# Peptides against a protein of PDB entry 4IGA: the designs that were tried, part 20

Target 1, 116 residues: chain A of PDB entry 4IGA
Amino acid sequence: KRVLIVDDAAFMRMMLKDIITKAGYEVAGEATNGREAVEKYKELKPDIVTMDITMPEMNGIDAIKEIMKIDPNAKIIVCSAMGQQAMVIEAIKAGAKDFIVKPFQPSRVVEALNKV

## One batch from the design tools (peptide; made by RFdiffusion4, then SolubleMPNN)

Design b1_p11_7_s1 (from b1_p11_7, 6 letters changed)
Fold by OpenDDE base, seed 5:
Structure b1_p11_7_s1 (fold): chain B 116 residues (1-116), chain A 11 residues (1-11)
Amino acid sequence: as target 1 above (116 residues)
Amino acid sequence: MEEVEEIIKKV
């Protein structure tokens, strides 16, 4: 399966890329904000998206909503430092399949990739 | 704080 990685932090994209590739998944591409994530989803048609919430240009919640308009079957895993109950509920209501709180263990990301 | 997995199951 092919994964689109969305995070404004270059370090976080590198970390997720290492986890994803070691788990036997392919990286379809990367995006640095929610607008680029929507554009890359249209272009690449990935099987899975890892989505940050706090990004410039367009936040991850709005990016989830726009991706779900394009593909109602999209498989989005949120990865965010904003682990508050209200934010988790908002992300799941927008269409996310899982929510991973930063900082995370690599095993938690692999479990999410395997279950969505 | 409620576990993320418990929150997800309630939505």
Scores: peptide ipSAE 0.230, ipTM 0.819, DockQ to the pose 0.757
Fold by OpenDDE base, seed 4:
Structure b1_p11_7_s1 (fold): chain B 116 residues (1-116), chain A 11 residues (1-11)
Amino acid sequence: as target 1 above (116 residues)
Amino acid sequence: MEEVEEIIKKV
């Protein structure tokens, strides 16, 4: 399966890329904001998206909503430092399949990838 | 704080 990685932090994209690749998944591409995420989803048609929330241009919640309009079957895993209950509920209501709170263990990301 | 898994199950 191919994964689109969405995070404004280059370090976080690098970390997720390492985890995803070591788990036997392919990295379809990367995006640095929610607008790029929507564009890259259209272009690449990834099997899975890892989505940050706090990004410039377009936040991750809005990106989830726009991706779900393109593909109602989209498999989006949120990865965010904003692990408060309200944000988790908002992300799941937008269409996310899972929510990973930063900082995370690599095993938690692999578990999420395998479950979606 | 509720665990994320518990929150997800309530939605």
Scores: peptide ipSAE 0.194, ipTM 0.797, DockQ to the pose 0.757
Fold by OpenDDE base, seed 3:
Structure b1_p11_7_s1 (fold): chain B 116 residues (1-116), chain A 11 residues (1-11)
Amino acid sequence: as target 1 above (116 residues)
Amino acid sequence: MEEVEEIIKKV
């Protein structure tokens, strides 16, 4: 399965890429904001998206909503430092399948990839 | 903080 990685932090994209590839998944591409995420989803048609929330141009919640308009069956895993109950509820209501709080263990990301 | 799995079950 192919994964689109969405995060504004280059270090976080590198970390997620290492976890995803070691778990036997392919990286379809990367995006650095919510607009790029929507564009890359249209272009690449990935099987899974890892989505940050706090990004410039367009945040992860708005990116989830726009991806769900393109593909109502999209498989989006949120990866965010914003682990508040309200943010988790908002992400799931937007269409996310799981929510991972930063900092995370690699096993938590692998479990999410396998379950969505 | 409530666990993410418990939060997801309430949505």
Scores: peptide ipSAE 0.224, ipTM 0.818, DockQ to the pose 0.775
Fold by OpenDDE base, seed 2:
Structure b1_p11_7_s1 (fold): chain B 116 residues (1-116), chain A 11 residues (1-11)
Amino acid sequence: as target 1 above (116 residues)
Amino acid sequence: MEEVEEIIKKV
């Protein structure tokens, strides 16, 4: 399965790439904001998306909503430092399948990838 | 705070 990684932080994209690749998934591509995420989803048609929330241009919640309009079957895993209950509820209501709070263990990401 | 999995089940 191919994964689109969406995070404004280059370090976080690198970390996720290492986890995803080591788990036997392919990295389809990367996006640095929610607008790029929507564009890359259309272009790459990934099987899974890892989505940050706090990004410039377009936040992760809006990116989830736009991706879900394109593909109601999209498999989006949120990965965010904003782990408050309201944000988790908002992300799931937008269409996310899971929510991973930063900082996370690699096993939690692998579990999410395997379950979507 | 509820666990993320419990929150997901309530949505």
Scores: peptide ipSAE 0.220, ipTM 0.814, DockQ to the pose 0.652

Design b1_p11_7_s2 (from b1_p11_7 with E1M Q5R)
Fold by OpenDDE base, seed 4:
Structure b1_p11_7_s2 (fold): chain B 116 residues (1-116), chain A 11 residues (1-11)
Amino acid sequence: as target 1 above (116 residues)
Amino acid sequence: MEEIRKIIEEV
């Protein structure tokens, strides 16, 4: 399965890329904001998306909503420091399949990838 | 899944 990684932080994209690759997944591509995420989803047609919430240009919630309009079967895992109940509920209502709170263990990301 | 369930059940 191919994964699109979406996060504004280059360090976080690198960390997720290492975890995803070591788990036997392919990295389809990377995006640095929600607009790029929507564009890259159309271009690459990934099997899974890891989505940050707090990004410039377009936030992760709006990116989830736009991706779900393109593909109602999209498999989006949120990965965010914003683990507040309200934000988790908002991400799930937008169409996210899982929510990973930062900081996370690599095993938690692998479990999410395997369950979506 | 389990962590999301806990967060939603606390609301």
Scores: peptide ipSAE 0.027, ipTM 0.559, DockQ to the pose 0.390
Fold by OpenDDE base, seed 1:
Structure b1_p11_7_s2 (fold): chain B 116 residues (1-116), chain A 11 residues (1-11)
Amino acid sequence: as target 1 above (116 residues)
Amino acid sequence: MEEIRKIIEEV
């Protein structure tokens, strides 16, 4: 399965790329904001998306909503420092399948990848 | 972890 990684932080994209590849998944591509995430989803047609919330240009919640309009079957795992109940509820209502709070253990990301 | 899992199960 191919994963699109969406995060504004280059370090976080690198960390997720290492976890994803060690777990036997392929990295389809990367995006640095919600607009790039929507564009890359259209282009790459990934099997899974890892989505940050707090990004410039377009936030992760709006990116989830736009991806779900393109593909109602999209498999989006949120990965964010904003683990507040309101934000988790908003991400799930937008169409996310899981929510991972930063900082995370690599095993938690692998479990999410295997369940979607 | 348990609180987030409960929220995902309730929605």
Scores: peptide ipSAE 0.027, ipTM 0.602, DockQ to the pose 0.849
Fold by OpenDDE base, seed 2:
Structure b1_p11_7_s2 (fold): chain B 116 residues (1-116), chain A 11 residues (1-11)
Amino acid sequence: as target 1 above (116 residues)
Amino acid sequence: MEEIRKIIEEV
């Protein structure tokens, strides 16, 4: 399965790329904001998306909503420092399948990838 | 973690 990694932080994209590749997944591509995420989803048609929330240009919630308009079957895993119940509810209502709070263990990301 | 799983299962 191919994964699109979406996060504004280069360090976080590198960390997720290492976890994803070690777990036997392919990295389809990377995006640094929600607008790039929507564009890359159309271009690459990934099997899974890891989505940050707090990004410039377009936030992760709006990116989830736009991806779900393109593909209602999209498999989006949120990965964010914003673990508040309100944000989790908002992400799930937008169409996310899971929510991972930062900081996370690599096993939690692998479990999410295997479940979606 | 448990609270997030409950929210995902309830929505």
Scores: peptide ipSAE 0.109, ipTM 0.706, DockQ to the pose 0.810
Fold by OpenDDE base, seed 3:
Structure b1_p11_7_s2 (fold): chain B 116 residues (1-116), chain A 11 residues (1-11)
Amino acid sequence: as target 1 above (116 residues)
Amino acid sequence: MEEIRKIIEEV
């Protein structure tokens, strides 16, 4: 399965890329904001998306909503420092399949990738 | 983790 990684932080994209590849998944591409995420989803048609919430240009909630308009079957895993109940509810209502709070262990990302 | 799983199941 191919994964699109979406995060504004270059360090976080690098960390997720290492976890995803060591788990036997392919990295389809990377995006640095929600607008690039929507564009890359259309271009690459990934099997899974890892989505940050707090990004410039377009946030992760709006990116989830736009991806779900393109593909109602999209498999989106949120990865965010914003682990508040309200934010989790908002992400799931937008169409996310799982929510991972930062900081996380690699095993939690692998569990999410295998479950979606 | 447990609180997030509960929220995902309740929504």
Scores: peptide ipSAE 0.101, ipTM 0.698, DockQ to the pose 0.858

Design b1_p11_7_s3 (from b1_p11_7, 5 letters changed)
Fold by OpenDDE base, seed 3:
Structure b1_p11_7_s3 (fold): chain B 116 residues (1-116), chain A 11 residues (1-11)
Amino acid sequence: as target 1 above (116 residues)
Amino acid sequence: MEEIEEIIKKV
């Protein structure tokens, strides 16, 4: 399966790329904001998306909503430092399948990739 | 804080 990685932090994209690749998944591409995420989803048609929330240009919640308009069957895993109950509820209502709080263990990301 | 899995089940 092919994964689109969405995060504004280059270090976080590198970390997720290492975890995803070591777990036997392919990296379809990367995006640095919610607008690029929507564009890359249209272009690449990935099987899974890892989505940050706090990004410039367009946040992760708005990116989830726009991807769900393109593909109602999209498989989105949120990866965010914002672990508040309200943010988790908002992400799941937007269409996310799982929510991972930063900092995370690699096993938690692999578990989410295998379950969506 | 409530566990993420419990929050997801309430939505």
Scores: peptide ipSAE 0.259, ipTM 0.835, DockQ to the pose 0.766
Fold by OpenDDE base, seed 2:
Structure b1_p11_7_s3 (fold): chain B 116 residues (1-116), chain A 11 residues (1-11)
Amino acid sequence: as target 1 above (116 residues)
Amino acid sequence: MEEIEEIIKKV
């Protein structure tokens, strides 16, 4: 399966890329904001998206909503430092399948990838 | 973690 990685932090994209590839997934591409995430989803048609919330141009919640309009079957895993209950509820209501709080263990990301 | 999983199941 192919994964689109969405995070404004280059370090976080690198970390997720290492986890994803070691778990036997392919990285379809990367996006640095919610606008790029929507564009890359259209272009690449990934099987899974890892989505940050706090990004410039377009936040992760709005990116989830736009991706879900394109593909109601999209498999989006949120990965965010914003682990508040309200944010988790908002992300799931937008269409996310899982929510991973930063900092995370690599096993938690692999579990999420395998379950979606 | 359990709290997030419970939230996901309730939405």
Scores: peptide ipSAE 0.253, ipTM 0.827, DockQ to the pose 0.839
Fold by OpenDDE base, seed 5:
Structure b1_p11_7_s3 (fold): chain B 116 residues (1-116), chain A 11 residues (1-11)
Amino acid sequence: as target 1 above (116 residues)
Amino acid sequence: MEEIEEIIKKV
């Protein structure tokens, strides 16, 4: 399966890339904001998306909503420092399948990739 | 605080 990694932080994209690759998944591409995420989803048609929330240009919630308009079957895993109950509920209502709070263990990301 | 996994199952 191919994964699109979406995060504004280059360090976080690198960390997720290492986890995803070691778990036997392919990295389809990367995006640095929600607008790029929507564009890359259209272009690459990934099997899974890892999505940050706090990004410039377009936030992760709006990116989830736009991706779900393109593909109602999209498999989106949120990875965010914003672990508040209201934010988790908002992300799941937007169409996310899982929510991982930063900082996270690599095993939690692998479990999410295997379940979606 | 309710666990995230329980929240995900209820939405």
Scores: peptide ipSAE 0.257, ipTM 0.831, DockQ to the pose 0.625
Fold by OpenDDE base, seed 4:
Structure b1_p11_7_s3 (fold): chain B 116 residues (1-116), chain A 11 residues (1-11)
Amino acid sequence: as target 1 above (116 residues)
Amino acid sequence: MEEIEEIIKKV
């Protein structure tokens, strides 16, 4: 399966890329904001998306909503420092399949990838 | 972690 990685932090994209690759997944591409995420989803048609929430241009919640309009079957895993109950509920209502709070263990990301 | 899993199941 191919994964689109979406995070404004280059370090976080690198970390997720290492985890995803070591777990036997392919990295389809990267995006640095929600607008790029929507564009890259259209272009690459990834099997899975890892989505940050706090990004410039377009936040992760709005990116989830736009991706779900393109593909109602999209497999989006949120990965965010914003682990508040309200934000988790908002992300799941937008169409996310899972929510991973930063900081996370690599095993938690692998479990999410395997379950979606 | 458990709290988030419970939230995900309820939505």
Scores: peptide ipSAE 0.197, ipTM 0.787, DockQ to the pose 0.845

Design b1_p11_7_s4 (from b1_p11_7, 4 letters changed)
Fold by OpenDDE base, seed 2:
Structure b1_p11_7_s4 (fold): chain B 116 residues (1-116), chain A 11 residues (1-11)
Amino acid sequence: as target 1 above (116 residues)
Amino acid sequence: MEEVEKIIKEV
């Protein structure tokens, strides 16, 4: 399965890329904001998306909503430092399948990838 | 983790 990684932090994208690759998944591509995420989803048609929330141009919640309009079957895993209950509820209501709070263990990401 | 899973099940 191919994964689109969406995070404004280059370090976080690198970390997720290492985890995803070591777990036997392919990295379809990367996006640095929610607008790029929507564009890359259309272009790459990934099987899974890892989505940050706090990004410039377009936040992760809006990116989830736009991706879900394109593909109601999209498999989006949120990965965010904003683990507040309200944010988790908002992400799930937008269409996310899981929510991973930063900082995370690699096993939690692998579990999410395997379950979606 | 348990709290997130609970929220996911309640939506």
Scores: peptide ipSAE 0.092, ipTM 0.712, DockQ to the pose 0.825
Fold by OpenDDE base, seed 1:
Structure b1_p11_7_s4 (fold): chain B 116 residues (1-116), chain A 11 residues (1-11)
Amino acid sequence: as target 1 above (116 residues)
Amino acid sequence: MEEVEKIIKEV
């Protein structure tokens, strides 16, 4: 399965890429904001998306909503430092399948990838 | 993890 990685932090994209590839998944591509995430989803048609929330241009919640308009079956895993209940509820209501709070263990990302 | 799983089941 192919994964689109969405995060404004180059370090976080690198970390997720290492976890994803070691778990036997392919990286379809990367995006640095919510606008690029929507564009890359249209272009690449990934099987899974890892989505940050706090990004410039377009935030992760709005990116989830726009991806779900394109593909109602999209498999989006949120990965964010903003683990408050209100933000988790908002992400799930937008269409996310899971929510991973930063900082995370690599095993938690692998479990999410295997479950969606 | 447990709180997130609870929210996912309730929404």
Scores: peptide ipSAE 0.050, ipTM 0.675, DockQ to the pose 0.814
Fold by OpenDDE base, seed 4:
Formats: sequence, structure tokens, C-alpha cells
Structure b1_p11_7_s4 (fold): chain B 116 residues (1-116), chain A 11 residues (1-11)
Amino acid sequence: as target 1 above (116 residues)
Amino acid sequence: MEEVEKIIKEV
């Protein structure tokens, strides 16, 4: 399966890329904001998306909503420092399949990838 | 982690 990685932090994209690749998944591409995520989803048609929430241009919640309009079957895993109950509920209501709170263990990301 | 999993199961 191919994964689109969405995070404004280059370090976080690098970390997720290492985890995803070591778990036997392919990295379809990367995006640095929600607008790029929507564009890259259209272009690449990834099997899975890892989505940050707090990004410039377009936040992760809005990116989830726009991706779900393109593909109602999209498999989006949120990866965010904003693990508060309200944000988790908002992400799941937008269409996310899982929510990973930062900081996370690599095993938690692998578990999410395998479950979606 | 447990709290997030609980919230996901409740939605």
C-alpha cells in the first residue's frame, strides 16, 4: 500500500517516512499543508494518508473534508500534537479512521497503517 | 492513547 505523508514539519515527514518504509509500505508522496494534501491525493491516489492538523494554508481538518469529497473511501490517519477530546471528535467526524497523538511510538503508527 | 481509542469507539 502507498502512503501520502502530510505534515508541515520536515522532521515529522522524515520520521513518518522511515516508519512507513520500515513497515513495508511505499511512500506515494509528501505534502506540507492541507492544499498540497488535496492536490497530491488527486494526483497520486494513495491508499492511506497520514494527516497533521496544524498546518499553514489549509489545516488538516479541512484537508480531510476535501479529500473525503474526492474519495469517500479515503483512509486517513491523523497524526497530531492536538490530542484533546474535541479535536479527536472533530477529526473522526470529518472522516479520519484513526488519531495518533504526538509524540508517538513507531509501533502505534504501524498498528494504524495495518488497521485501515 | 487509551482516551483516544475510547473516543474513537464512541463516535
Scores: peptide ipSAE 0.024, ipTM 0.570, DockQ to the pose 0.962
Fold by OpenDDE base, seed 3:
Structure b1_p11_7_s4 (fold): chain B 116 residues (1-116), chain A 11 residues (1-11)
Amino acid sequence: as target 1 above (116 residues)
Amino acid sequence: MEEVEKIIKEV
């Protein structure tokens, strides 16, 4: 399966790429904001998306909503430092399948990839 | 059970 990685932090994209590839998944591409995420989803048609929330241009919640308009069956895993109950509820209502709080263990990301 | 898993099940 192919994964689109969405995060504004280059270090976080690199970390997720290492976890995803070691788990036997392919990286379809990367995006640095919510607009790029929507564009890359249209272009690449990934099987899974890892989505940050706090990004410039367009946040992860708005990116989830726009991806769900393109593909109602999209498999989006949120990866965010914003682990508040309200943010988790908002991400799930937008269409996310899972929510991972930063900082995370690699095993938590692998479990999410295998379950979505 | 992680707090996130609880929240996901309650939504």
Scores: peptide ipSAE 0.028, ipTM 0.605, DockQ to the pose 0.885

Design b1_p11_8_s1 (from b1_p11_8, 4 letters changed)
Fold by OpenDDE base, seed 5:
Structure b1_p11_8_s1 (fold): chain B 116 residues (1-116), chain A 11 residues (1-11)
Amino acid sequence: as target 1 above (116 residues)
Amino acid sequence: MDATDPASAGS
């Protein structure tokens, strides 16, 4: 399966790329903000998306909503430090399949990838 | 914005 990695932090994208690749998945591409995420989703049609929340231009919640309009079957895994209950609920309502709170263990990401 | 933390620690 191909994964689109969305995070404004280059370091985080690099970390996720390493985890995803070592787990046997392919990286479809990367996005640095929500607007780019939506554009890349349309372009690449990835199987899975890892989505950060706090990003410039467009935040992750809005990006999830826009992607869900494009593809109601999108498989989005949120990865964010914003693990408050309200944010988790909002992400799930928007369409996210899972929510991983930063900092996380690589195994948690792999588990999420395998389940969606 | 999420920290360049080796354990992730970002949002």
Scores: peptide ipSAE 0.060, ipTM 0.766, DockQ to the pose 0.267; fails the geometry check
Fold by OpenDDE base, seed 2:
Structure b1_p11_8_s1 (fold): chain B 116 residues (1-116), chain A 11 residues (1-11)
Amino acid sequence: as target 1 above (116 residues)
Amino acid sequence: MDATDPASAGS
């Protein structure tokens, strides 16, 4: 499966790329904000998306909503430090399949990838 | 926006 990695932090994208590839998945591409994520989703048509929340231009929640309009079957895994209950609920309502709180263990990401 | 510590981020 091919994964689109969305995070405004270069280090986080690098970390996720390492985890994803070592787990046997392919990285379809990367995005640094929600607007870019929507554009890349249309272009690359990935199987899975890892989505950060707090980003410039467009946040992750809005990006999830826009991607869901494009593909109601999109498999989006949120990965964010904003792990409070209200944010988790909001992400799930928007269409996310899972929510990983930062900091995370690599195994947690792999589990999410395998389950969506 | 997110922190650069291993397996973590600021948001």
Scores: peptide ipSAE 0.056, ipTM 0.762, DockQ to the pose 0.295
Fold by OpenDDE base, seed 4:
Structure b1_p11_8_s1 (fold): chain B 116 residues (1-116), chain A 11 residues (1-11)
Amino acid sequence: as target 1 above (116 residues)
Amino acid sequence: MDATDPASAGS
């Protein structure tokens, strides 16, 4: 399966890329904000998306909503430091399949990838 | 990056 990695932090994208590839998944591409995420989703049609929340241009919640308009069956895993209950609920309501709170263990990411 | 190390970020 191919994964689109969305995070405004380069180091986080690098970390996720390492985890994802070592787990046997392919990285379809990367995006640095929600607008790019939507564009890349249309272009790459990834199987899974890892989605940050706090990003410039467009936040992760809005990106989830836009991607869900493109593909109602999109498999989006949120990965964010914004792990407050309200944010988790909002992400799930927007269409996210899972929510990983930063900081996280690599096994948590792999678990999410395998589950969706 | 180390696949066994916990990841952290500010967002």
Scores: peptide ipSAE 0.057, ipTM 0.731, DockQ to the pose 0.340
Fold by OpenDDE base, seed 1:
Structure b1_p11_8_s1 (fold): chain B 116 residues (1-116), chain A 11 residues (1-11)
Amino acid sequence: as target 1 above (116 residues)
Amino acid sequence: MDATDPASAGS
């Protein structure tokens, strides 16, 4: 499966890329904000998306909503330090399949990838 | 926005 990595932090994208590739998945591409995420989703048609929340230009919640309009079957895993109840509820309501709280263990990401 | 902490960030 091919994964689109969305995070405004370069180090986080690198970390996720390492985890994803070592787990046997392919990295379809990367996005640094929600607007780019939507554009890249249309372009790359990834199987899975890892989605940060707090990003410039467009936040992750809005990006999830837009991607779900494009593909109601999109498999989006949120990966965020904003693990408050309200945010988790909002992400799931928007269409996310899972929510990983930062900081995370690599095994948690792999588990999410395998589950969705 | 993310922090620089390993496996973590502010976002």
Scores: peptide ipSAE 0.054, ipTM 0.749, DockQ to the pose 0.263; fails the geometry check

Design b1_p11_8_s2 (from b1_p11_8, 5 letters changed)
Fold by OpenDDE base, seed 5:
Structure b1_p11_8_s2 (fold): chain B 116 residues (1-116), chain A 11 residues (1-11)
Amino acid sequence: as target 1 above (116 residues)
Amino acid sequence: MYGTDPRFAGG
């Protein structure tokens, strides 16, 4: 399966890329904000998306909503430091399939990838 | 809130 990695932090994208590839998945591409995420989703049609929340241009919640309009069957895993209950609820309502709070263990990401 | 925290965009 192919994964689109969305995070404005280069370090985080590198970390996720390492986890994703070692778990046997392919990186479809990367996005650094919500607008790019939506555009890349249209272009790449990834199987899975890892989505940060706090990003410039467009935040992750809005990106999830827009992607779900494009593909109601999108498999989006949120990976965010914003683990407040209200944010988790908003992500779920937007269509996220999982919510991983930063900092996280690699095994948690792998589990999410395998389940969605 | 980005700052230099690796969880967010850095400088």
Scores: peptide ipSAE 0.033, ipTM 0.617, DockQ to the pose 0.085
Fold by OpenDDE base, seed 3:
Structure b1_p11_8_s2 (fold): chain B 116 residues (1-116), chain A 11 residues (1-11)
Amino acid sequence: as target 1 above (116 residues)
Amino acid sequence: MYGTDPRFAGG
């Protein structure tokens, strides 16, 4: 399966890329903000998206909503430092299939990838 | 808001 990695932090994208690749998944591409994520989703049609929340231009919640308009069956895993209850609820309500709180262990990401 | 800490974005 192909994964689109969305995070404005280059280090985080690199970390996720390493985890995703070692787990046997392919990286479809990367996006650095929510607007770019929506554009890349249309372009790449990935199987799974890892989505940061706090990003410039467009945040991850809005990106989830826009992607769900494009593909109601999108498989989006949130990966964010914004782990408070209200944000988790908002992400799930928007359509996220899982929510991983930063900092995380690689096994948590692999578990999410395998289950969505 | 955004920093160099990988947990909170930045680059």
Scores: peptide ipSAE 0.029, ipTM 0.629, DockQ to the pose 0.087
Fold by OpenDDE base, seed 4:
Structure b1_p11_8_s2 (fold): chain B 116 residues (1-116), chain A 11 residues (1-11)
Amino acid sequence: as target 1 above (116 residues)
Amino acid sequence: MYGTDPRFAGG
């Protein structure tokens, strides 16, 4: 399966890329904000998206909503430091399949990838 | 299907 990595932090994208590839998945591409995420989703049609929340231009919740309009079957895993209840609920309502709180263990990401 | 992490459901 091919994964689109969305995070404004280059370090986090590199970390996720390492985890994803070592787990046997392919990186379809990267996006650095929610607007890019929507554009890249249309372009690349990835199987899975890892989605940060706090990003410039467009946040992750809005990006989830826009991607779900494009593809109601999108498999989106949120990966965010904003693990408070309100944000988790918003992610669920937007259509996320999982919510990983930063900092995380690589096994948590692999678990999410395998289950969506 | 959603993730199995209890934080996903309960925040």
Scores: peptide ipSAE 0.028, ipTM 0.630, DockQ to the pose 0.067
Fold by OpenDDE base, seed 1:
Parts: C-alpha cells; structure tokens; sequence
Structure b1_p11_8_s2 (fold): chain B 116 residues (1-116), chain A 11 residues (1-11)
C-alpha cells in the first residue's frame, strides 16, 4: 500500500517516512499543509494518508473533510499532538479512521497502518 | 518549523 504523509514539520515527515517504509509500505508522496494534502490526494490516489492537524493554509480537519468529498473510502490516520477528546471526536466525525497522539511510538503507527 | 521532539512539533 502507498501512503501520503501530511505534516508541516520536516522532521515528522522524515520520522513517518522511516516508520512507513520499514513496515513494508511505500511512500506515495508528502504534503506540508492541508491544501497540498488535498491536491496530492487527487494526484497520487494513495491508499492511506497520515494527517497532521495544526498546519498553515489549511488544517488537518478541513483537509480530511475535503479528501472525503473526493473519496468517501479514503483511509486517513491522524497524527497530532492535539489529543484532546473534542479534537479526536471532531477528526473521527470528519472521516478519520484512527487518531495517533504525538509523541508516539513507531509500533502505534504500524498498528494503525495495518488496520486500514 | 518545529524541533525534533514530537512533543513540540505543534499540532
């Protein structure tokens, strides 16, 4: 499966890329904000998306909503430091399949990848 | 841009 990595932090994208590839998945591409995420989703048609929440231009919640309009079967895993109950509920309502709170262990990401 | 510690990587 191919994964689109969305995060405004270069380090986080690098970390996720390492985890994803070591777990046997392919990195389809990267995006640094929600608008790029939507554009890249249309372009690359990845199997899975890892989605940050707090980003410039367009936040992750809005990006999830837009991607779900494009593909109601999109498989989106949120990765965010904003792990409050309200935010988790909002992400799930938007269409996310899982919510990983930062900081995370690599095994947690692998578990999420394997579930979708 | 945020640091290398995931706790301080923003959202």
Amino acid sequence: as target 1 above (116 residues)
Amino acid sequence: MYGTDPRFAGG
Scores: peptide ipSAE 0.033, ipTM 0.680, DockQ to the pose 0.150

